Peptides against a protein of PDB entry 5B16. Designs and how they scored, part 102

Target 1, 136 residues: chain A of PDB entry 5B16
Amino acid sequence: TPSRINHNERLEFLGDAVVEFLTSVHLYYLFPSLEEGGLATYRTAIVQNQHLAMLAKKLELDRFMLYAHGPDLCRESDLRHAMANCFEALIGAVYLEGSLEEAKQLFGRLLFNDPDLREVWLNYPLHPLQLQEPNT
Target 2, 136 residues: chain A of PDB entry 5B16 as posed
Amino acid sequence: TPSRINHNERLEFLGDAVVEFLTSVHLYYLFPSLEEGGLATYRTAIVQNQHLAMLAKKLELDRFMLYAHGPDLCRESDLRHAMANCFQALIGAVYLEGSLEEAKQLFGRLLFNDPDLREVWLNYPLHPLQLQEPNT

## One batch from the design tools (peptide; made by RFdiffusion4, then SolubleMPNN)

Design b2_p24_8_s1
Fold by OpenDDE base, seed 4:
Structure b2_p24_8_s1 (fold): chain B 136 residues (1-136), chain A 24 residues (1-24)
Amino acid sequence: as target 1 above (136 residues)
Amino acid sequence: SMEEQQQILEELRERVRKLLEERK
C-alpha cells in the first residue's frame, strides 16, 4: 500500500535521526577527550547500514523483510539495506509512540550483547566538564 | 569496508570495556 510505504519512509527518516542522535550523544559523553574525527568514525561504524542490519537480525527483521518484500530482495546487499531502513523505521516508531528513552534502551540493548558493556553505554559517568553541557 | 567497520566496532567495545574497568 502506497500509504503504508510512505508512512514507513517517514518513520525511517525519523528513526535515522534518532539513531544518529543517540549514537552521537553517547559517544560524546563516553569519550570526552576523543576528537571529532574519532567520534565520527565510531558513529559511522555504528549507524552504517551493514551494522544496523546486524542489529535488525536480532529482531528477526530479515524474516519479516523476506516475507514482505522477498521478490525485490535478490541480493544480500539489498536485504541489508532494506533491513537497515526497516530498523530505522522501527526506532522511529518507538520514539514516536513511546519516548526517546525507550528508543535509547532498545538501541542499547541491541548494540551491546554484554550487559556490563551495555550498562556503561546506557549509564555513562559524566566527566566533570560535561556537567556544563546542554541537557541532552 | 565491512571488515574495517567491524574492527572499529570491536575497538569501540574494547574502549567501553576499559571504561567499565576504570569504574570498578
Scores: peptide ipSAE 0.638, ipTM 0.940, DockQ to the pose 0.907
Fold by OpenDDE base, seed 5:
Structure b2_p24_8_s1 (fold): chain B 136 residues (1-136), chain A 24 residues (1-24)
Amino acid sequence: as target 1 above (136 residues)
Amino acid sequence: SMEEQQQILEELRERVRKLLEERK
């Protein structure tokens, strides 16, 4: 029987992929003329541990982390890293137990505080030149 | 750096805002 830690690490593994995927897809559709380097730059910024930790803070995972792992998280950088991992695990769990759509919605809600910007992110317009691309 | 990444995120938000304005 796998330990809870092993399960969480597996969820983190899955969540990492989901976050990367969702970010990539949305950026791809939002900016059809943006070169790969630009897309990658935005993706990196979105999925970096610091940013994911900020998203995690919106879910008050910092309180959870301090409660559960406080003695091990004396440094702020350690907390951020742990929060990012926890966030990935959460997204992984949402995808696993729910759906990619639910993960997308959650992620989008956290990415943008402005509901109008959120709407654009979640419901991006399809560029005419993207019509032949898979609808994911 | 953290500051650079934050600037990139701000740029992203502004670009999304431009898209929003174009949709209106």
Scores: peptide ipSAE 0.633, ipTM 0.939, DockQ to the pose 0.924
Fold by OpenDDE base, seed 3:
Structure b2_p24_8_s1 (fold): chain B 136 residues (1-136), chain A 24 residues (1-24)
Amino acid sequence: as target 1 above (136 residues)
Amino acid sequence: SMEEQQQILEELRERVRKLLEERK
């Protein structure tokens, strides 16, 4: 059996792709008039380690990391990076053991503290031009 | 910078809020 560290790294790899995909899809549909550069800017901000670490903190993963790896996380930047990786691993695990929908719901709940904003993010209406794209 | 990225996130949240208001 692979080591726990190796397993976590594999989950991070998967989770990174899931977070990137979900972010891209939601931004694409929410902002149909936004150019690629703008979409990429928002995506970068959402998936950056600092932001993912903030999302991880909402799940109190910082307490977990300090408990399990405190001696190796002396610097705040090291803790943020570790939390971001842990968050990716978590999303990867949710996708792997559950579904993309479950990962989507968890991610959305953490992105916005306001339930109404979550609803907009998760349940965006399709633009008429987007609805016609499959026919072109 | 981290501060610039935080500002971008705040802008994003505000844009989503505007979408919410338009739906009401």
Scores: peptide ipSAE 0.636, ipTM 0.938, DockQ to the pose 0.919
Fold by OpenDDE base, seed 1:
Structure b2_p24_8_s1 (fold): chain B 136 residues (1-136), chain A 24 residues (1-24)
Amino acid sequence: as target 1 above (136 residues)
Amino acid sequence: SMEEQQQILEELRERVRKLLEERK
């Protein structure tokens, strides 16, 4: 059986993909006229370790990390990196044990504190053609 | 930089807010 570390790394791998996928899809639909460069810029800002670490703090993963790995995470940058990885592993686990929808909901809740903005993110506006042809 | 990335995120939030307003 793989070690716990190996398992976490695998979950991080999966979670990273899920976070990027969700981010990409939502950005794509939210901004139909935005060029690839703009989409990539927003995606990078959302999924970078620094931001994911901030999202992780909302789940109090910093306390968890300090409890579990305190001496090894004396540097703030090391802590952020570890928190980001832990966050990815969490998302990966949610996807694996639950569903993409559950991962989407969790990520959306953390990404936007404003419930109204969160709703827009989660329930992105449809393209005008989609509105005109709901059965497509 | 951290500040630049935060600014990008704030810009994103503002754009999402505009979308919200357009829906109403």
Scores: peptide ipSAE 0.634, ipTM 0.938, DockQ to the pose 0.905

Design b2_p24_8_s2
Fold by OpenDDE base, seed 4:
Formats: sequence, C-alpha cells, structure tokens
Structure b2_p24_8_s2 (fold): chain B 136 residues (1-136), chain A 24 residues (1-24)
Amino acid sequence: as target 1 above (136 residues)
Amino acid sequence: EEERREEILRQLEEEVRKLYEQRK
C-alpha cells in the first residue's frame, strides 16, 4: 500500500491534468475565433500555481494547511505552492471518486465569483467523443 | 508577473461578461 503522501502526489498528478483539460476545453468553446496563443495565455493564467492557490483559499484550504502543516509552511510562497498542490489533489479526488462533471462544477464555481459569468463558463459542452473515455 | 496574470484574468472576465450580455 502506497503512503498517504504518495496518494496525494498521484491525485495531484491527475488533478493537474483535469484542471488543464477543463480549462482548455472551456476556453476552446468560449472563444472560437481566438488564436492558439491567446487561448494558451488564458490557460496559463488560470492554471498557474498562484491562481490555483487563490482558488484554494476560497475553500479555506489555507486554514487546513496551517493547522496540519503550520511549522513547515511559514513562508507565504511555500504556502501558496502547497495550496496549489492540494487544490490539484482535491480536483483529482473529485474526478476519481465522483465524475468529470463534478470536477467541472467545482472548478467553475471557484473560477468566477459572479454567478452570471460562472453560468457562461459552465454552459459549454464537452466534445461527444470524450464520453467514450473512462470516467474513473 | 503577478500583475500581468491578474490583468489577463481581468481580461478574461471582461470577455466572459461580454458573452453573458450577448445572451441576454
């Protein structure tokens, strides 16, 4: 049985891919006339650790991290990095134990504070062929 | 770098807002 740390790292690996995938797909459909460079620019901004850490803060993961690992996360930069990783692991876990849809909903709810903008972001379908792939 | 990231995200939000307004 792998260690709990290994589990988290594996979930982080999966979550990183899920976050990037969801971001890419939604940007692709939202902006059909935007060139690849522009899409990539938005994606980079969304998936950067600094942004993911901010999303994690909305879930109050910072409080959790300080409670569990306070002595090791005394620097703000260290905390941000850890929060980003934790966020990825969370998304990975939601995908693994739930579904891509659940991961999409959670991620979308955090991306935009404005519910109207959130609706726009979430209201773009995935490609039908993606339904043929295993969900978990 | 952080400032640029924030500006990009603001631009994204504005573009999504435009889409929202167009749907109304």
Scores: peptide ipSAE 0.697, ipTM 0.953, DockQ to the pose 0.858
Fold by OpenDDE base, seed 2:
Structure b2_p24_8_s2 (fold): chain B 136 residues (1-136), chain A 24 residues (1-24)
Amino acid sequence: as target 1 above (136 residues)
Amino acid sequence: EEERREEILRQLEEEVRKLYEQRK
């Protein structure tokens, strides 16, 4: 049987893809006239470990990480990376055990503190193949 | 690098804000 570490790594793998997918899809529809470079710039900023760690902190994963893995985290960068990974694993788990919609909602809630911005973000499709492309 | 990231995210929020205002 796979170890806890292996399971987490697998969840991270899945979560990373989900985060990137959700980010990509929403950016794509939010900004129909934005060039690929701009889209990529936003995506990179959103999915970077630094940002994901910030999102993780909103869930108090820092406290969790220090409690569970404190001895292994001697550097701030290590904690940040671990938090980002943990966040990915969480999203992966939410997707796996729940749905893409649930992952979307959680991610969106954390991305924007402002509920108005959150609503705008969340009102864009989860799957471009299922919906008509917005006007350009 | 972090400053750039933060600026990008601020820009994103601003752009989303514009979209919000347009939808009101």
Scores: peptide ipSAE 0.698, ipTM 0.953, DockQ to the pose 0.873
Fold by OpenDDE base, seed 5:
Structure b2_p24_8_s2 (fold): chain B 136 residues (1-136), chain A 24 residues (1-24)
Amino acid sequence: as target 1 above (136 residues)
Amino acid sequence: EEERREEILRQLEEEVRKLYEQRK
């Protein structure tokens, strides 16, 4: 359905921004002494289609994609790109229908297999100087 | 590029692990 396709594409657009934002914010707070270039390097790696597709695979979106769009996804690169887009749409939907917090939690759970590392990613305390930054 | 991405992500995980160990 064209309407559904358009909606999914819009959700993808939103989700892309949410993933970028969450990644940026968490990196910023976790690594207060890391220069911008390092932050950007981590962010790029996290949000690249290959990585997002891997996260999507944890949700078994690959099975869904092959079921729904198999004939159009014969190439591995096409599947990865589609999975990444689908993942973004999912995050966008979670943000839209739920909250940024819910999107954050879902994304964090997928980023790290180790629950202890997840906790650090999600709940690392703010540096005192970072608390002062909003005042500048 | 794939290898570089994987290395970067491994570095990230290691840095997060360091933070975990420090807080523990």
Scores: peptide ipSAE 0.693, ipTM 0.952, DockQ to the pose 0.933
Fold by OpenDDE base, seed 1:
Structure b2_p24_8_s2 (fold): chain B 136 residues (1-136), chain A 24 residues (1-24)
Amino acid sequence: as target 1 above (136 residues)
Amino acid sequence: EEERREEILRQLEEEVRKLYEQRK
């Protein structure tokens, strides 16, 4: 029987984990002397719906949301929440159909507008076992 | 809350910039 959970919600679930993971790993290696509290503070700020919605806007997901839902998203808070969820679903789909590397590249590209900062974020040394991971 | 989030993200950007300058 078909799941009661929408496929999009499943993608959101997956995407949420991917965003959390990528954020955690990069912060961990970027700041080796930063205590857990500091790492968590950065992570929270990065993965909050408000921030994800901002990233979603860079992909023009707001236009998509308004096209698909229109009057249902008349409130700014409702739109932000929907955009954040849609962003998670997108990241989940990129991971699912592509790879963690592709998700990492997309996420990093959106996190930093400055290409120099983006390069630092994306190319900082990570755990060697990440090179041995499967495609998905 | 929004202001705090934005400040944290600015701090992150500043720290990443320091890393960039250090690597350059």
Scores: peptide ipSAE 0.697, ipTM 0.953, DockQ to the pose 0.910

Design b2_p24_8_s3
Fold by OpenDDE base, seed 4:
Structure b2_p24_8_s3 (fold): chain B 136 residues (1-136), chain A 24 residues (1-24)
Amino acid sequence: as target 1 above (136 residues)
Amino acid sequence: MAAERERILAELREKIRELYEKRK
């Protein structure tokens, strides 16, 4: 595997964790009374490749993928998967070279087109009981 | 599965909207 591909795979690995972490943390704080199953349900929906691919389209990664990997992406599902991976790699890169905050902002911006929802997602005040939890 | 995902995401957005309205 070429070094650049290996690097992207590593970034994807990191980005996957960042996306899942950010999603988990925000859901956790937004919904203090929601049980684990409910939290997991929302997380799954958010981080699924199909959804991440939709987010990737907002960055026009589909055009990039077709340009760079067109011959290998003969099916729409393959493109979606590749886009999701690329999106994760991007988030990983943003985290690595920037910060978790930057990754959070980018991810949140893409998650919600509605600025009001985005604001809540990014800036919802912590519940007093959440402030008492060890991993806040 | 896609329909379910979209339903779940829509539900999430509505829940967040409710939070927005409450804090407003």
Scores: peptide ipSAE 0.677, ipTM 0.947, DockQ to the pose 0.921
Fold by OpenDDE base, seed 2:
Structure b2_p24_8_s3 (fold): chain B 136 residues (1-136), chain A 24 residues (1-24)
Amino acid sequence: as target 1 above (136 residues)
Amino acid sequence: MAAERERILAELREKIRELYEKRK
């Protein structure tokens, strides 16, 4: 049985892929005329540790991290990195124990505070998963 | 890097806003 640390790292690995995938898919379909460079630019901005850490703050993961790790995260950069990793692990866990749709919904809710933008991100155009896999 | 990221994200939000307005 893997250690807790190993398990979290595995979840992070999975979550990283999920975040990357969801971001890529949504950008790809939202902007059909945008060149690869533009798509990559948006993706990078969305998935970089600094941004994921900001998303993590919306879930109060910073409070959790400081409580759990405290002195180990005395540097802001270390905290951001840890929060990003924790966020990825969380998304990985949501995907693993739930579904890609649930991960998508959670990620979308955090990406955009504006419900109109969130709706477009999630539904315009219709997400490919919804075409192939009806919501259950 | 933070400023550039925020600029890019702001641009993304604006592009999505445009899509929203077109769909209305």
Scores: peptide ipSAE 0.679, ipTM 0.947, DockQ to the pose 0.900; fails the geometry check
Fold by OpenDDE base, seed 5:
Structure b2_p24_8_s3 (fold): chain B 136 residues (1-136), chain A 24 residues (1-24)
Amino acid sequence: as target 1 above (136 residues)
Amino acid sequence: MAAERERILAELREKIRELYEKRK
């Protein structure tokens, strides 16, 4: 329905911001000596549609998309793009209905298969210099 | 693009691994 489509687009909009924000915050704290360009490079890699689509696949969104939109997703690139958007909508929904923390946890779990890396990503220590600055 | 992205992500994971080792 048009209403649902509009809602999904709005959720994608929100989710895009949440994904961008979470990625930025975590990178910022994890790498206090990394210049903006380096941070941006990592962020870009993380939030690219292709990567988000891979994260979406972990949630089996590909199966859902093919079921619901198969005829419109004949190209692999189209599927990836749709999956990325769906992933953003999902994150947006988790944030909206739950919390930023829940979105953070979900995103972190998907970003890293290695639990050790996941733990570091989710529980980053504050650099001594960062302790002197406002934090989110 | 894919190769570059994967390289960057691999580097990220490596750096995070280093952080993990420092924390243990």
Scores: peptide ipSAE 0.675, ipTM 0.947, DockQ to the pose 0.924
Fold by OpenDDE base, seed 3:
Structure b2_p24_8_s3 (fold): chain B 136 residues (1-136), chain A 24 residues (1-24)
Amino acid sequence: as target 1 above (136 residues)
Amino acid sequence: MAAERERILAELREKIRELYEKRK
């Protein structure tokens, strides 16, 4: 229904911001010596629709999308775009109904298949200079 | 674009791997 579509679009809007924020924060703390351009490059790669679609596939959202919207997703590019949007909506919903922490955990679990990398991403060490900033 | 994205993501994973190795 049109109302449901509107709701999903709103969740997508929220989720987009959450994904952007989480990505930015983690990159900022992980790489304290990396210039803005480098941070932005990594962020762009992470939040691009194609990448988010890959993350969505790990949750089998592709199967869901094909089941619910198959006739409208004849092209692979359309499916990927829809999957990315659905992923954003999911993150938005997790944040809305749960917390930023829950969204962070879900996002982190999907970003890296390697548990060691995942642990670093989720539990990044703070640089000494970053630790001092709150005191100023 | 896809190739570049994958390269960038691979680089990111390597950088995070380096952080992991330093921590353990």
Scores: peptide ipSAE 0.683, ipTM 0.947, DockQ to the pose 0.925

Design b2_p24_8_s4
Fold by OpenDDE base, seed 1:
Structure b2_p24_8_s4 (fold): chain B 136 residues (1-136), chain A 24 residues (1-24)
Amino acid sequence: as target 1 above (136 residues)
Amino acid sequence: SEAEREKILKELKEKVYKLYLERK
């Protein structure tokens, strides 16, 4: 229905911002000496639709999309785009109904399969100057 | 490109792993 579509689009909008924010914050803290261009490069790689679709696949959203919209997603590119949007909507919903922390945890779990890498990502080391900053 | 994305993500993971080693 139009209302449902509008709701999903709004969630996608929110989720897109959350994903970008989380990615930006973590990259910023993890790599205090990395220039803006490098930060942007990593961010782009993480948040672009193709990657988000891959993360979505870990949640079996591809199966969900095929179940719900199979005939409309005959092209792989269309499926990837839809999966990325669905992933954003999911993150948006988690943030909206839960918290940024919950969104952070979910995104981190999907971003890194390796638990050691995941731990570093989620509990990033602070730069000496950052240690003096209040918790944010 | 997809190949470039994969390369970038691999580099990211390598960097994160180095941080992991430093924190041990």
Scores: peptide ipSAE 0.659, ipTM 0.949, DockQ to the pose 0.914
Fold by OpenDDE base, seed 2:
Structure b2_p24_8_s4 (fold): chain B 136 residues (1-136), chain A 24 residues (1-24)
Amino acid sequence: as target 1 above (136 residues)
Amino acid sequence: SEAEREKILKELKEKVYKLYLERK
């Protein structure tokens, strides 16, 4: 049986992929006219550790991290990185124990405080132009 | 940079908002 650390790292690995995937898919469908560079720019901003740490803070993971690992997280940058990793592990766990849909819902809920924007993000019917394009 | 990230995220939200308006 792997250590808890190894287990969490594995969850982070999975969660990283899930976050990346969800972000990519939503951006792709929401913005059919946005070039790859633009899509990549938004994705990078969304999945960057600093942003994920902000999302983690909404779940009060900062308090958890400081409580559980405070002595090892003296630097702010270390805390942010740890929070981002913890967030990824959480998403990974949600996906693993639940479903991609549940991970999607959680991620969307955290990405957008505005429920209307959240609705748009979560529900992206295939754009008519995409239907006419074979490579979309 | 953090400022750039925030700018990008803001732009994203604005784009999503426009989509919201178009759907209403």
Scores: peptide ipSAE 0.653, ipTM 0.948, DockQ to the pose 0.930
Fold by OpenDDE base, seed 5:
Structure b2_p24_8_s4 (fold): chain B 136 residues (1-136), chain A 24 residues (1-24)
Amino acid sequence: as target 1 above (136 residues)
Amino acid sequence: SEAEREKILKELKEKVYKLYLERK
């Protein structure tokens, strides 16, 4: 229905911001000596559609997309784009219905298959020069 | 490019791994 489509688009909008925010925050804290350009480079790599689509695949959203939208997703690029959007909508929904923390946890679990790396990503230490910064 | 993205992500993971080793 049109209302559901609009809702999904709104969730994508929200999710996009959440993904960007979480990525930015974690990179900022993990790499206090990294310049803005480097931070932006990592962020871009993390949040670009191809990567988000890969994360979405871990949730088997590809199967869902093919089931629900198969006729419209004949190209791999189209599928990846749709999966990325769906992933954003999902993150948006998790944030909306749950919390930023839950979104963070989900995103982190997907970003890193290695639990040790995941732990570092999710539980970054505060740098002495970052103590005055808000912790989210 | 995808190759560049993968390279960047790999570098990220390497950096995170170094942090892991430091806190271990």
Scores: peptide ipSAE 0.620, ipTM 0.942, DockQ to the pose 0.930
Fold by OpenDDE base, seed 4:
Structure b2_p24_8_s4 (fold): chain B 136 residues (1-136), chain A 24 residues (1-24)
Amino acid sequence: as target 1 above (136 residues)
Amino acid sequence: SEAEREKILKELKEKVYKLYLERK
Protein backbone atom coordinates (compact mmCIF):
# COMPACT_ATOMS: atom_id res chain seq x y z
CA THR B 1 0.00 0.00 0.00
CA PRO B 2 1.33 3.42 -0.93
CA SER B 3 2.45 5.61 1.93
CA ARG B 4 -0.35 8.09 1.31
CA ILE B 5 -3.01 5.43 1.46
CA ASN B 6 -1.45 3.91 4.52
CA HIS B 7 -1.37 7.29 6.19
CA ASN B 8 -4.98 7.94 5.36
CA GLU B 9 -5.95 4.56 6.71
CA ARG B 10 -4.16 5.36 9.92
CA LEU B 11 -5.93 8.69 10.13
CA GLU B 12 -9.20 6.93 9.51
CA PHE B 13 -8.43 4.59 12.36
CA LEU B 14 -7.81 7.52 14.64
CA GLY B 15 -10.78 9.46 13.37
CA ASP B 16 -13.08 6.53 13.90
CA ALA B 17 -12.11 6.50 17.54
CA VAL B 18 -12.52 10.25 17.86
CA VAL B 19 -15.96 10.25 16.30
CA GLU B 20 -16.97 7.31 18.46
CA PHE B 21 -15.62 8.98 21.56
CA LEU B 22 -17.20 12.37 20.93
CA THR B 23 -20.52 10.79 20.16
CA SER B 24 -20.38 8.60 23.22
CA VAL B 25 -19.43 11.38 25.59
CA HIS B 26 -22.08 13.77 24.38
CA LEU B 27 -24.81 11.16 24.45
CA TYR B 28 -23.73 10.03 27.88
CA TYR B 29 -24.00 13.48 29.39
CA LEU B 30 -26.97 14.72 27.41
CA PHE B 31 -29.09 11.75 28.43
CA PRO B 32 -28.11 10.73 31.95
CA SER B 33 -31.16 8.52 32.37
CA LEU B 34 -30.87 6.72 29.07
CA GLU B 35 -29.84 3.10 29.37
CA GLU B 36 -26.85 1.67 27.55
CA GLY B 37 -28.97 0.17 24.83
CA GLY B 38 -30.51 3.49 24.00
CA LEU B 39 -27.16 5.23 24.04
CA ALA B 40 -25.75 2.61 21.73
CA THR B 41 -28.68 2.95 19.38
CA TYR B 42 -28.17 6.67 18.99
CA ARG B 43 -24.43 6.24 18.65
CA THR B 44 -24.82 3.66 15.93
CA ALA B 45 -27.15 5.91 14.01
CA ILE B 46 -24.74 8.82 14.28
CA VAL B 47 -21.50 7.08 13.43
CA GLN B 48 -22.49 4.52 10.83
CA ASN B 49 -21.07 5.01 7.36
CA GLN B 50 -24.29 6.14 5.76
CA HIS B 51 -24.68 9.00 8.19
CA LEU B 52 -21.04 9.99 8.12
CA ALA B 53 -21.28 10.06 4.35
CA MET B 54 -24.12 12.54 4.64
CA LEU B 55 -21.95 14.70 6.84
CA ALA B 56 -19.14 14.31 4.34
CA LYS B 57 -21.34 15.68 1.58
CA LYS B 58 -21.56 18.92 3.51
CA LEU B 59 -17.83 19.20 2.99
CA GLU B 60 -18.15 18.18 -0.65
CA LEU B 61 -16.05 15.11 -0.07
CA ASP B 62 -18.11 13.37 -2.72
CA ARG B 63 -16.61 15.61 -5.34
CA PHE B 64 -13.18 14.89 -3.97
CA MET B 65 -13.72 11.16 -3.97
CA LEU B 66 -15.08 11.09 -7.48
CA TYR B 67 -12.11 13.05 -8.70
CA ALA B 68 -9.55 10.95 -6.89
CA HIS B 69 -11.14 7.52 -7.10
CA GLY B 70 -13.94 7.74 -9.60
CA PRO B 71 -12.99 4.69 -11.62
CA ASP B 72 -13.04 2.53 -8.52
CA LEU B 73 -16.36 3.81 -7.22
CA CYS B 74 -18.92 2.12 -9.42
CA ARG B 75 -21.67 1.99 -6.83
CA GLU B 76 -23.29 4.66 -4.75
CA SER B 77 -22.76 2.45 -1.73
CA ASP B 78 -19.06 2.28 -2.48
CA LEU B 79 -18.94 6.04 -2.69
CA ARG B 80 -20.75 6.41 0.62
CA HIS B 81 -18.38 4.00 2.27
CA ALA B 82 -15.38 5.81 0.87
CA MET B 83 -16.80 9.15 1.91
CA ALA B 84 -17.36 7.91 5.43
CA ASN B 85 -13.79 6.69 5.62
CA CYS B 86 -12.51 9.95 4.25
CA PHE B 87 -14.60 11.83 6.77
CA GLU B 88 -13.10 9.81 9.58
CA ALA B 89 -9.64 10.47 8.23
CA LEU B 90 -10.42 14.16 8.18
CA ILE B 91 -11.59 14.13 11.77
CA GLY B 92 -8.50 12.17 12.66
CA ALA B 93 -6.33 14.75 10.98
CA VAL B 94 -8.12 17.60 12.73
CA TYR B 95 -7.58 15.92 16.05
CA LEU B 96 -3.97 15.07 15.29
CA GLU B 97 -2.94 18.44 13.94
CA GLY B 98 -5.34 20.52 15.98
CA SER B 99 -7.17 19.36 19.05
CA LEU B 100 -10.06 17.34 20.33
CA GLU B 101 -11.94 20.59 20.75
CA GLU B 102 -11.51 21.43 17.10
CA ALA B 103 -12.67 17.98 16.13
CA LYS B 104 -15.65 18.36 18.43
CA GLN B 105 -16.59 21.70 16.94
CA LEU B 106 -16.31 20.46 13.40
CA PHE B 107 -18.28 17.32 14.08
CA GLY B 108 -20.96 19.16 16.00
CA ARG B 109 -21.29 21.79 13.33
CA LEU B 110 -21.90 19.14 10.73
CA LEU B 111 -24.11 17.01 12.93
CA PHE B 112 -26.61 19.77 13.65
CA ASN B 113 -27.55 22.46 11.19
CA ASP B 114 -29.81 24.08 13.74
CA PRO B 115 -27.67 26.40 15.86
CA ASP B 116 -29.84 25.90 18.93
CA LEU B 117 -29.52 22.15 18.77
CA ARG B 118 -25.85 22.50 18.06
CA GLU B 119 -25.44 24.62 21.15
CA VAL B 120 -27.05 21.97 23.29
CA TRP B 121 -24.91 19.28 21.75
CA LEU B 122 -21.69 21.25 22.11
CA ASN B 123 -22.46 22.59 25.55
CA TYR B 124 -20.16 20.07 27.17
CA PRO B 125 -16.39 20.28 27.01
CA LEU B 126 -15.06 16.95 25.89
CA HIS B 127 -11.40 17.28 26.79
CA PRO B 128 -10.73 14.96 29.73
CA LEU B 129 -9.19 17.77 31.74
CA GLN B 130 -11.96 20.19 30.90
CA LEU B 131 -14.98 17.96 31.30
CA GLN B 132 -16.65 19.44 34.35
CA GLU B 133 -20.35 20.07 33.93
CA PRO B 134 -22.28 17.74 31.66
CA ASN B 135 -25.76 18.89 32.60
CA THR B 136 -27.92 19.79 35.55
CA SER A 1 -32.02 0.07 7.88
CA GLU A 2 -31.79 3.50 6.36
CA ALA A 3 -35.33 4.33 7.38
CA GLU A 4 -34.66 3.18 10.89
CA ARG A 5 -31.52 5.28 11.07
CA GLU A 6 -33.38 8.36 9.95
CA LYS A 7 -36.08 7.70 12.49
CA ILE A 8 -33.54 7.36 15.25
CA LEU A 9 -31.77 10.53 14.22
CA LYS A 10 -35.05 12.38 14.13
CA GLU A 11 -35.85 11.16 17.59
CA LEU A 12 -32.45 12.28 18.77
CA LYS A 13 -32.97 15.76 17.42
CA GLU A 14 -36.34 15.92 19.10
CA LYS A 15 -34.81 14.91 22.39
CA VAL A 16 -32.08 17.50 22.00
CA TYR A 17 -34.69 20.11 21.21
CA LYS A 18 -36.53 19.24 24.39
CA LEU A 19 -33.34 19.80 26.30
CA TYR A 20 -33.01 23.14 24.59
CA LEU A 21 -36.47 24.13 25.70
CA GLU A 22 -35.83 22.97 29.22
CA ARG A 23 -32.78 25.18 29.43
CA LYS A 24 -34.83 28.22 28.53
Scores: peptide ipSAE 0.549, ipTM 0.924, DockQ to the pose 0.843; fails the geometry check

## One batch from the design tools (peptide; made by RFdiffusion4, then SolubleMPNN)

Design b2_p25_1_s1
Fold by OpenDDE base, seed 1:
Structure b2_p25_1_s1 (fold): chain B 136 residues (1-136), chain A 25 residues (1-25)
Amino acid sequence: as target 1 above (136 residues)
Amino acid sequence: DADAALARLRELLRKQYEERKRERA
């Protein structure tokens, strides 16, 4: 049985891929005329540690991190990195135990506080089969 | 600049929202 740390690292690995995939797919559909460089710029901005850490704060993961690892996170940059990793692990867990759709919905809700922007972001298919057999 | 990119993204999404709203009307 892997240690908790190893398990979290595996979830982070999975979550990183899910976040990047969701971001890539949505950007691809949202901007059909945008060149690769532009798509990459937006993706980088969305998935970079600093931004994911901001999303993590919405889930109060900062409080969790301080509770669990406070002494080891004396620097703000270290906290941001840890929060980003924790966020990825959470998304990975949601995907693993739930579905890609659930991960998509959670990620979209966190990405945009504005419900109008959220609707635009989420209103694109990740896969044709999801439209045929939707699961929340 | 990531912050600038995110700001641009939000603006672009807002424009798309307004366009979709007009199309539905």
Scores: peptide ipSAE 0.663, ipTM 0.939, DockQ to the pose 0.779
Fold by OpenDDE base, seed 2:
Structure b2_p25_1_s1 (fold): chain B 136 residues (1-136), chain A 25 residues (1-25)
Amino acid sequence: as target 1 above (136 residues)
Amino acid sequence: DADAALARLRELLRKQYEERKRERA
């Protein structure tokens, strides 16, 4: 059986992909006229450690991290990285135990405090095949 | 930087929200 550390790292691996995927999909559909460079810029901004750590703070992961791992997190950059990783692991766990939709909803709720922006973020045009899903 | 990009993103989303709001009215 894998260690707890190994398990968390695996969840982080999964969560990283989920976060990036969700971000990519939302940006892609929300901004159909935005060039790849712009899409990439926004994605980078959303998924970078600094931002994910901020999102993690909303879940009070900072308090948890300092309590549980404080001695190993002497530098602010280390704390940010750890929080970002923990956030990814959390998203990974939500996806794994729940669904992509649940991960999307959680991520969206944290991304935007403004409910109007959240609504826009979460409600984007569906792929044509998704629109035709009922017909298949 | 990231903060600037996020700010721009929020502005873009705000614009979309307002547009959708007008379309619904």
Scores: peptide ipSAE 0.661, ipTM 0.938, DockQ to the pose 0.934
Fold by OpenDDE base, seed 5:
Structure b2_p25_1_s1 (fold): chain B 136 residues (1-136), chain A 25 residues (1-25)
Amino acid sequence: as target 1 above (136 residues)
Amino acid sequence: DADAALARLRELLRKQYEERKRERA
């Protein structure tokens, strides 16, 4: 039986992909006229460790991390990195045990405190030119 | 600058929201 740490790392691996995928999909549909460079810029901003750590803080993962790993997290940068990883693992778990939709909803709720922005993010209209693309 | 990018993103989303709101009116 794999260790729980190993399992967490596997979940992180999965979650990383899910977070990036969801981010990419939403950006793609929300901004049909935005060039790849712009899309990539926003994606990077959303999925970077510092931002994910901020999202993790909304789930009080910082308190968890300090409790579970405090002695190993002497630097703020280490904490951020660990929190980001933990967040990814959580998203991975939600996807694995639930669904992509559930992961999407959770991620979206955390991404934006403003309900208006959240609504736009989660409920994007399909651009006419995007009708030729897969609906993911 | 990630913070700047996120701010721009929020602004873009806000614009979309307002546009949708007008369309519903």
Scores: peptide ipSAE 0.660, ipTM 0.938, DockQ to the pose 0.923
Fold by OpenDDE base, seed 3:
Structure b2_p25_1_s1 (fold): chain B 136 residues (1-136), chain A 25 residues (1-25)
Amino acid sequence: as target 1 above (136 residues)
Amino acid sequence: DADAALARLRELLRKQYEERKRERA
């Protein structure tokens, strides 16, 4: 339904911001001596559609997308883009229904298959105020 | 190159992990 589609797009919008924010915060604290340009480079790499689509594949969103939208996803690039959007919507939903911390944990878990790297990434607790959701 | 950047990132994180590991040991 149109309402459902609009809702998903809104979740995507929110998720995009959450992914961007989490990535920015972690990079900022992980690399205190890295210049802005470097931080931006890594952020871009992390949040680009191709990478997010890869993360989405870990959740088997590709199967979901093909099931739900197969006829419209004849191109691999289209699938990747759709998967990235779906991933953002998922993160947005996790944030909305849960918390920023939950979104952080999910995102971090997916970012790195290597548990050592994951530990480093996640071992920078966010400021408590940053974890607070807007009052709605 | 985003792939290269991700590779560099992982390497940097690995270095940090090793440093932290040494500190904990």
Scores: peptide ipSAE 0.662, ipTM 0.939, DockQ to the pose 0.819

